# Peptides against a protein of PDB entry 3VZA: the designs that were tried, part 59

Target 1, 98 residues: chain A of PDB entry 3VZA
Amino acid sequence: RVERLCKSKELFEERLGLEIRRIHNEQLQFIFRHIDHKDPDKPYMFTLSINEQGDYEVTSCTPPLDCISEFQLKVRETNNFSAFIANIRKAFTALSFK
Target 2, 62 residues: chain B of PDB entry 3VZA
Amino acid sequence: AAYVTQLYYKISRIDWDYEVEPARIKGIHYGPDIAQPINMDSSHHSRCFISDYLWSLVPTAW

## One batch from the design tools (peptide; made by RFdiffusion4, then SolubleMPNN)

Design b2_p15_5_s1 (from b2_p15_5, 7 letters changed)
Fold by OpenDDE base, seed 4:
Structure b2_p15_5_s1 (fold): chain B 98 residues (1-98), chain C 62 residues (1-62), chain A 15 residues (1-15)
Amino acid sequence: as target 1 above (98 residues)
Amino acid sequence: as target 2 above (62 residues)
Amino acid sequence: SLDEELLKRVEEIRK
């Protein structure tokens, strides 16, 4: 099982082009790659924490997304974390064409 | 790795088939209404195409 | 559907 779990992480990272890291101050960094077809390794990333109220909080977003504040509100309202991440990737994808 | 893999599943709702050759991308996406099989030959697609396709399976409705 | 406790656990594991 341990071997499978390690392999699972690697498969998700490569196939989804999404890496998840723990960074300082109890934050998670989400790094999207495979967004720009001309530069597959170009990272699009954001960091996430849970504030003292227990709410999801985006602490950084690179490159900036105009919609990130709205998405933060939506995930707080719905707790749909899957849609939250998917919508951010969709927004990064749209940004890569501009 | 247990919790990070759980997080990936919570995000993507994809379960991989770990018993196939590395060049084969096989798994199942569990949507709200239907379970959709995934079966791709990675040698026929770019990394970006593969990722775009897999993410297209994930609903964006809140 | 992802609760804050899961996120905290992930953060702890990846420490």
Scores: peptide ipSAE 0.314, ipTM 0.935, DockQ to the pose 0.025
Fold by OpenDDE base, seed 2:
Structure b2_p15_5_s1 (fold): chain B 98 residues (1-98), chain C 62 residues (1-62), chain A 15 residues (1-15)
Amino acid sequence: as target 1 above (98 residues)
Amino acid sequence: as target 2 above (62 residues)
Amino acid sequence: SLDEELLKRVEEIRK
């Protein structure tokens, strides 16, 4: 089972171009790659925590996204975490064309 | 590892077929209404195309 | 959707 879980993580990381890391201060770091077709390894990332009120909070975003605060609000309202991550990736993709 | 893979599923709604050859990207995407098969030959596509395609399966409606 | 506890569990694994 452990072997399968490790393989699963590797497949997700490579195929989605998304790495998820546990980092200091009880945060998760989401690292997108495969965004820029001309630079597939260029990382686009944000960090996420749950604040004292129990709400999702984006603690950093690199490169910065104008829409990230709105997305944070939306995920708090809808609890649609899938759409949250997908929209962030879409925003990073759009940014890569600028 | 169990929780991170669970998180990937919560995000993507994809379940991989782990018994196929490494170059075969095979699985199932579970949408709100229907399940769609995934079956790609990775040698025919760039890494970016593959990722873009898979993410295109994930709804962005809140 | 992802629930709060799942996210917390992921964060807690490293501790």
Scores: peptide ipSAE 0.322, ipTM 0.936, DockQ to the pose 0.024
Fold by OpenDDE base, seed 1:
Structure b2_p15_5_s1 (fold): chain B 98 residues (1-98), chain C 62 residues (1-62), chain A 15 residues (1-15)
Amino acid sequence: as target 1 above (98 residues)
Amino acid sequence: as target 2 above (62 residues)
Amino acid sequence: SLDEELLKRVEEIRK
């Protein structure tokens, strides 16, 4: 089962082009690749934590997204984490065309 | 690893078939209304296309 | 939706 879990992680990372890392100060880093078809390895990333109030908080976003604050509000309101991540990827994709 | 895979599932709603050959992208996407099969030959597509396609399965409605 | 407790547990594993 441990081997299966490791394989699962690798499959998700490659197929979704999404890496999830645990980083300092109780944060998760989400790294998107496969965004720019001309540069598939270019990373687009943000970090997330749960603040003292228990709310999702984006602590960094590279490159910056104008919509990230609104998305943070939306995920707090809806708890739809899936839509949150998917919308961020959509926004990063839009940036790659500029 | 268990937690991160759970996160991936919560995000994507995809469950992979781990018994197929490595080049076969096979699984099930569990949408809100219906489950859809995934069955692709990775050698026929770019990495970006595959990712874009899989993400297209994920609803963006809040 | 993501369980906040799950996310919290992921964060706690670093300890």
Scores: peptide ipSAE 0.317, ipTM 0.935, DockQ to the pose 0.024
Fold by OpenDDE base, seed 5:
Structure b2_p15_5_s1 (fold): chain B 98 residues (1-98), chain C 62 residues (1-62), chain A 15 residues (1-15)
Amino acid sequence: as target 1 above (98 residues)
Amino acid sequence: as target 2 above (62 residues)
Amino acid sequence: SLDEELLKRVEEIRK
């Protein structure tokens, strides 16, 4: 089971181009790669925490996204974490064409 | 590893087939209505195409 | 603000 779990993580990281990391101050870092076809290893990142009110909060976004605050509001309203992550990736993809 | 893989599933709704050869990307995407098979030869596609394709399976509707 | 199960997993990952 442990071996399968390790393999699973590696498959997700490579195939989705998404790495999830624990970072300081009780935050999660989401790192997208494979966004820019001309630079597949270029990272697009955001960090997530839960604030004192108990709400999910994006604490950083690199490069910055104008829509990230709206997405933060949407995920708080809908609890749709999948759509949250997918929409962020979509926004990063759009940004890579500029 | 268990928690992160569970999070990946919550995000993507993809379950991989772990018994196939490394060059084969095989699994199932569980949509709200229909489960769709994934079966790709990774040697036929770029890493970016593969990722874009897999993410295209994930609904963006809130 | 997400479902409790997902929140639990995220918190565990964060630790």
Scores: peptide ipSAE 0.335, ipTM 0.936, DockQ to the pose 0.026; fails the geometry check

Design b2_p15_5_s2 (from b2_p15_5, 7 letters changed)
Fold by OpenDDE base, seed 1:
Structure b2_p15_5_s2 (fold): chain B 98 residues (1-98), chain C 62 residues (1-62), chain A 15 residues (1-15)
Amino acid sequence: as target 1 above (98 residues)
Amino acid sequence: as target 2 above (62 residues)
Amino acid sequence: SLDEERLARVKEVRA
């Protein structure tokens, strides 16, 4: 089972170009790659926590996204975590076109 | 590792087939209306194309 | 930490 879990993580990281890391202060770090076709290894990342009210909170975003605060509001309203992450990737993709 | 793997499924709704050759990207995407198979030869595509394609399966409607 | 239990709690609150 442990071996399968490790393989699963590696497949998701490579195929989605998304690394998910548990980091300090009870946060998750999401690192997107494969965004810029001219620079596939360039990272686009954000960190996420659950605040004391139990709501998703974006604690950092690099590069910054104008829409990130709106997305945070939307995920709180809809609880659609999948759409939240996918929309962030979409926004990073748009940003990569300079 | 189990938690992170669960997050990947929560995000992508993809379940991989782990019994195929490494170059084969095979799995199932579970959409709200229908489950769709994934079956790609990774040697025929760039890493960016593969990622873009897989993410295109994920709905962005809130 | 941000784990399965906390995510479950968020889902419960939003359900």
Scores: peptide ipSAE 0.080, ipTM 0.925, DockQ to the pose 0.023
Fold by OpenDDE base, seed 2:
Structure b2_p15_5_s2 (fold): chain B 98 residues (1-98), chain C 62 residues (1-62), chain A 15 residues (1-15)
Amino acid sequence: as target 1 above (98 residues)
Amino acid sequence: as target 2 above (62 residues)
Amino acid sequence: SLDEERLARVKEVRA
């Protein structure tokens, strides 16, 4: 089981270009790579927590995204965590072309 | 590790086939309505293309 | 903490 879990994590990290880390202060860090085809290892990242009200809260975003506040609102409204992460990646991708 | 792998599924809705050779990207994507197979030869694609393709399977509608 | 249980709770509240 542990071996399979480790392999699963590695496959997801490489294939999705997404690393997920549990970090201090009860946060998750999401690190996207494979965004910029000219610089595949360039990281695009954000951190996420659950605030005192029990809502998803983006605590950092690097590079900054103009749309991140709207996405935070949307995920709170819809609870669509998958779309939330996917839209952030889409936004980072768009940013990489600028 | 279990929690993180669950997050990956929650995000991507992908279940990998772990019994294939490393160069084979094989699995199933579970969409809202239908399931679609994934079966790629990684040697034929860049890392970025593979990631872009897999993410294209994930709906962005809220 | 932002862990499995907490995410589950958010999911339940928002579901």
Scores: peptide ipSAE 0.084, ipTM 0.925, DockQ to the pose 0.024
Fold by OpenDDE base, seed 5:
Structure b2_p15_5_s2 (fold): chain B 98 residues (1-98), chain C 62 residues (1-62), chain A 15 residues (1-15)
Amino acid sequence: as target 1 above (98 residues)
Amino acid sequence: as target 2 above (62 residues)
Amino acid sequence: SLDEERLARVKEVRA
């Protein structure tokens, strides 16, 4: 297989509706789109870092999620990063229905 | 970048088929025990439906 | 903080 990094990133961004950015202070920004079917381009986002203790820490969440602190605890306990991201998307989806 | 694409795989466990026409969403989702093929015609679905469908493949159990 | 080395530490569910 020939690795096609640029095409891969583009396909994931479009198909998952998820953009991942490396931003200042060694953080990751996750930007979800395609959440609200009535407004597909509306972004739902959060930022993530690893704190001085070595634990995942959500540094921002827009719009805010009541469950984000619990998810942060869960990912620290389980180390299930995939479920962490997927559950955040599910929570954003629920929020979009207001 | 390799870093970001690796994150996408770790999150979604999806491997795309990069050789098909752009309108074809083809790949494989690797679950814990079973690999499921993905094969969709993007012209038949909205962007939101496609994303929702693909995310539905990702387990949310902690 | 979340660099490529730290990405390598992302694992599946712990026991």
Scores: peptide ipSAE 0.101, ipTM 0.928, DockQ to the pose 0.027; fails the geometry check
Fold by OpenDDE base, seed 3:
Structure b2_p15_5_s2 (fold): chain B 98 residues (1-98), chain C 62 residues (1-62), chain A 15 residues (1-15)
Amino acid sequence: as target 1 above (98 residues)
Amino acid sequence: as target 2 above (62 residues)
Amino acid sequence: SLDEERLARVKEVRA
């Protein structure tokens, strides 16, 4: 089981270009790669926590996204975690062309 | 690792086929209405293309 | 914290 879980994680990391880390202060770090086709290893990342109210809170975003606050509002409203992450990736992709 | 793999599924709704050769990207994407197979030869595509394609399967509607 | 218990609270689109 542990071996399968490790393999699964590796496949997702490579194929989605998304690394997920559990980091200090009870946060998750999401690191996107494969965004910039000219620099596939360039990281685009954000960190996420659950605040005192129990809501998702973006604690950092690098590079900054103008839309991140709106996305945080939307995920709190809809609880659509999948769309939240996918929209962030879309935004990073758009940013890479600027 | 179980927690993280669960997150990946919650995000992507993809279930990989773990029994195929490394160059084959094979799995199933479970959309809200239908399940669709994924079956790609990774040697025919860039890493960025593969990622873009897979993410295109994930709905962005809130 | 975002642990397995917190993950359980991640729901689909709210009706």
Scores: peptide ipSAE 0.093, ipTM 0.927, DockQ to the pose 0.026

Design b2_p15_5_s3 (from b2_p15_5, 7 letters changed)
Fold by OpenDDE base, seed 2:
Structure b2_p15_5_s3 (fold): chain B 98 residues (1-98), chain C 62 residues (1-62), chain A 15 residues (1-15)
Amino acid sequence: as target 1 above (98 residues)
Amino acid sequence: as target 2 above (62 residues)
Amino acid sequence: SLDEELLARVEEVRK
């Protein structure tokens, strides 16, 4: 089971180009790679927490996304976490085209 | 790592086939209405293409 | 923990 879990994590990280890390102050860091085809290892990342009100809160976004605040609102409304992450990746992808 | 793998599934709705050769990207994507197979030869694609393709399976509608 | 809370939170989509 442990071996399978480790393999699963590695497969997701490589195939989705998404790394998920626990970081200080009860935050999760989401790191996208494979965004820029010219620089596949360039990271695009954001951090997420649940604030004292119990709401999703994006605590950082690098590079900045104009739409991130709207996405935060949308995920609070819909609780569609999958769409939230997918839309962020889509936005990062668009940004990579400069 | 159980938590992380569960989170990946909740995000992507992909379940991998772990019994295939490393070069084979095989699994199932569970969409809201239909499940579709994934079966790719990774040697035929770039890392970016693979990721883009897999993410294209994930609905962006809120 | 955040991860436990998050997994619980992402369980159901609100429509």
Scores: peptide ipSAE 0.435, ipTM 0.950, DockQ to the pose 0.027
Fold by OpenDDE base, seed 3:
Structure b2_p15_5_s3 (fold): chain B 98 residues (1-98), chain C 62 residues (1-62), chain A 15 residues (1-15)
Amino acid sequence: as target 1 above (98 residues)
Amino acid sequence: as target 2 above (62 residues)
Amino acid sequence: SLDEELLARVEEVRK
């Protein structure tokens, strides 16, 4: 049901503070909010694609994360997409404390 | 879209209860060992706290 | 599409 799917997406977006968008050039954009408690609407985002070799590839990360290359390697090794996303959020959270 | 909701589930392993009042955050987190209920009053917490709490349920071990 | 490909890819965690 379309209505239920829309509601589900809205609940996930608000409760997890994570928006997922399809963007140009066959990429997905992941936008985290609710990271900085002093600025809950500040976005922390990265884009993802599957490259010509069939591997996950982070095509952008804003703000940049020192660990993003390692996470990309880990998700390629383990295929644990859940841990991949969760670790990125954890890293953004740590970054917000400056 | 259906694919987005499926992706959210694959990421979070959370299944929401869609029949409760809007202020109630109710669902189930399906961890690798056991399932844990989620039942929060959103009016008692900030949006950031709620998100932090829910993400804390998601394992970060590779 | 990427979304469909990603969903198909996000299935089995390698131990």
Scores: peptide ipSAE 0.400, ipTM 0.948, DockQ to the pose 0.027
Fold by OpenDDE base, seed 4:
Structure b2_p15_5_s3 (fold): chain B 98 residues (1-98), chain C 62 residues (1-62), chain A 15 residues (1-15)
Amino acid sequence: as target 1 above (98 residues)
Amino acid sequence: as target 2 above (62 residues)
Amino acid sequence: SLDEELLARVEEVRK
């Protein structure tokens, strides 16, 4: 089972171009690649925590997204975490066209 | 890690078929109403195309 | 941990 879990993680990372990492101070880092077709390895990332009020909180976003605060509000309202992540990727994709 | 794979599933709603050869991207996407198969030959597509395609399966409606 | 908290939080969409 351990080997299967490791394989699963690797498949998701490669196929979705999304790496999820635990970082200091109880945060998760989401790293998107495969965003820019001209530079597939360029990372687009944000960090996330749950604050003392129990709300999703984006603690960083690189490159910055104008819409990230609105998305944070939307995920707090809807609790649609899947749409939250997908919309962030969509926004990064749009940003990559410059 | 188990928690990470669970999170990937909750995000993407994709379940991979682990018994196929590495070049075959095979699985099931579980949409809100119906489940649809994924079955791609990775040698026919770029990494970016594959990722874009898979993410296109994930609804963005809040 | 945050991962455990997220897994618990990521539940059904609120309508």
Scores: peptide ipSAE 0.369, ipTM 0.946, DockQ to the pose 0.027
Fold by OpenDDE base, seed 5:
Structure b2_p15_5_s3 (fold): chain B 98 residues (1-98), chain C 62 residues (1-62), chain A 15 residues (1-15)
Amino acid sequence: as target 1 above (98 residues)
Amino acid sequence: as target 2 above (62 residues)
Amino acid sequence: SLDEELLARVEEVRK
């Protein structure tokens, strides 16, 4: 059983249209593509940190999402990170139709 | 990096088959009750369709 | 680091 970390990352990035970067000030940047079928390379992104209280904190969201603050509350409550990311993608998808 | 690939799995619950040709999107999605196979010919679909399909496998219930 | 902490935290969903 081989790790194949580099290939794995490439497959996830391409197939999910999601890039994950570690950026300055101990933040993670999540970059969604393949959201707008008319512009597949258009990025939809947010950054995440863990604040002094130990809570998930969205530090930026581009384009902005009205629901992002509620999602931040929900992930703090449930710790369901998978649903958090999936719901953000769903919200970005809805935004692309407006 | 290892942490990124682990995060991808924890987000998507998808495990890829790394031994198939690049045009074959093959893997397993591990849902809460049952594992479901993924087996697509990427040449038959747009990148957006593929991503939308794979994300549709990920539950959005909190 | 954030990445290591996040990986540890995402293991436990609260119900």
Scores: peptide ipSAE 0.411, ipTM 0.948, DockQ to the pose 0.027

Design b2_p15_5_s4 (from b2_p15_5, 8 letters changed)
Fold by OpenDDE base, seed 5:
Structure b2_p15_5_s4 (fold): chain B 98 residues (1-98), chain C 62 residues (1-62), chain A 15 residues (1-15)
Amino acid sequence: as target 1 above (98 residues)
Amino acid sequence: as target 2 above (62 residues)
Amino acid sequence: SLDDELLARVEEVRK
């Protein structure tokens, strides 16, 4: 099972171009790649925590997204985490076209 | 790894077929109503195309 | 922790 889990993680990382890491201070780091077709390995990332109020909080976003605060509000309202992540990727994709 | 893989599934709703050759991207995307098969030959596509395609399966409606 | 809380929360979309 451990080997299967490792393989699963690797497949998701490669195929979705998304790496998920646990980092300090009880945060998750989401690293998107395969965003810019001209630079597939360029990372687009954000970090996420749950604040003292119990709400999702984006603690960093690189490169910055104008829409990230709105998405944070939306995910707090809807709890649609899937749409949250997908919309961030969509926004990063749009940003890559400059 | 169990935690991370669960997150991947909850984000993407994709379940991979782990028994096929590495070049075959095979799985199932579970939408709200209909499950759709995924079956691609990775050698026919760029990494970016594959990722874009798979993410296109994920609804962005809040 | 974030791990436990996030997994629990991600499953329930509010309508």
Scores: peptide ipSAE 0.375, ipTM 0.947, DockQ to the pose 0.027
Fold by OpenDDE base, seed 2:
Structure b2_p15_5_s4 (fold): chain B 98 residues (1-98), chain C 62 residues (1-62), chain A 15 residues (1-15)
Amino acid sequence: as target 1 above (98 residues)
Amino acid sequence: as target 2 above (62 residues)
Amino acid sequence: SLDDELLARVEEVRK
């Protein structure tokens, strides 16, 4: 089981180009790579926590996204975590073309 | 690891086939309505293309 | 923990 879990994590990281890390102060860090085809290893990242009110809160976003606050609102409304992450990646992708 | 892998599934809705050779990207994507197979030869694609393709399977509608 | 809370949160989509 442990071996399979480790393999699963590695496959997801490489194939999705998404690394998920637990970081200090009860936060998750999401690191996207494979965004810029000219620089596949360039990281695009954000951190996430659950605030005292119990809501998703983006605590950082690098590079900054104009739409991140709206996405935070949307995920709070819909609780569609999948769409939240996917839309962030889409936004990072769009940013990489600028 | 269990938590992270669960997150990956909840995000992507992809279940990998772990019994194939490393160069084969094989699995199932479980969409809201239907399930679609994934079966790619990674040697035929860039890392970015593979990631873009897989993410294209994930709905962005809120 | 955050792990438990987040997993619980991502279980149900509100529509």
Scores: peptide ipSAE 0.354, ipTM 0.946, DockQ to the pose 0.027
Fold by OpenDDE base, seed 1:
Structure b2_p15_5_s4 (fold): chain B 98 residues (1-98), chain C 62 residues (1-62), chain A 15 residues (1-15)
Amino acid sequence: as target 1 above (98 residues)
Amino acid sequence: as target 2 above (62 residues)
Amino acid sequence: SLDDELLARVEEVRK
């Protein structure tokens, strides 16, 4: 089972171009790659936590996204975590077109 | 690893087939209406294309 | 923990 879990993680990381890491202060770091077709290894990332009120909170976003605050509001309203992550990737993709 | 794997599934709704050769990207995407099979030869596509394609399966409607 | 809380939250999409 441990081997399967490790393989699963690796497959998701490579195929989705998304790395998910636990980081300090009870946060998750989401690192997107494969965004810029001209520079597939260029990272686009954000960090996420649950604040004291129990709400999703984006604690950092690199590069910055104008829409990230709105997305944070939307995910708080809908609790659609999947759409939240997918929309962030979409926004990063748009940003990569310079 | 179990937690992260669960997150990946909750995000993507993809379940991989782990019994195929490494170059085969095979699995199932579970959409809200219909489950769609995934079956790609990774040697025929760029990493970016593969990722873009898989993410295109994920609904962005809130 | 964040792990437990986040997974629990992800399960409950509000339509």
Scores: peptide ipSAE 0.367, ipTM 0.946, DockQ to the pose 0.027
Fold by OpenDDE base, seed 3:
Structure b2_p15_5_s4 (fold): chain B 98 residues (1-98), chain C 62 residues (1-62), chain A 15 residues (1-15)
Amino acid sequence: as target 1 above (98 residues)
Amino acid sequence: as target 2 above (62 residues)
Amino acid sequence: SLDDELLARVEEVRK
């Protein structure tokens, strides 16, 4: 089971170009790669926590996204975590063309 | 790792076929209405294309 | 822990 879980994680990381890490201060770090076709290994990342009110909170975003605050509001409203992550990737993709 | 893999599924709704050769990207995407197969030869595509394609399966509607 | 809390939070999409 452990071996399968490790393999699963590796497949998701490579195929989705998304790494998920637990980091300090009770946060998750999401690192997107495969965004810029000219530089596939360039990372686009954000960190996420649950604040004192119990809400999703983006604690950092690199590079910055103008839409990240709106996305935070939307995920708090809908609790659609999947759409939240997908929209962030979409925004990073758009940013890579600028 | 169990938690992370669960997150990946919650995000992507993709279930991989773990029994195929490494070059074959095979699985199932479970959309809200229908499930669709994924079956790609990774040697025919760039890593970026593969990722873009897979993410295109994930709805962005809130 | 965060992982337990976050996983629980992710479970239900609000329509």
Scores: peptide ipSAE 0.368, ipTM 0.947, DockQ to the pose 0.026

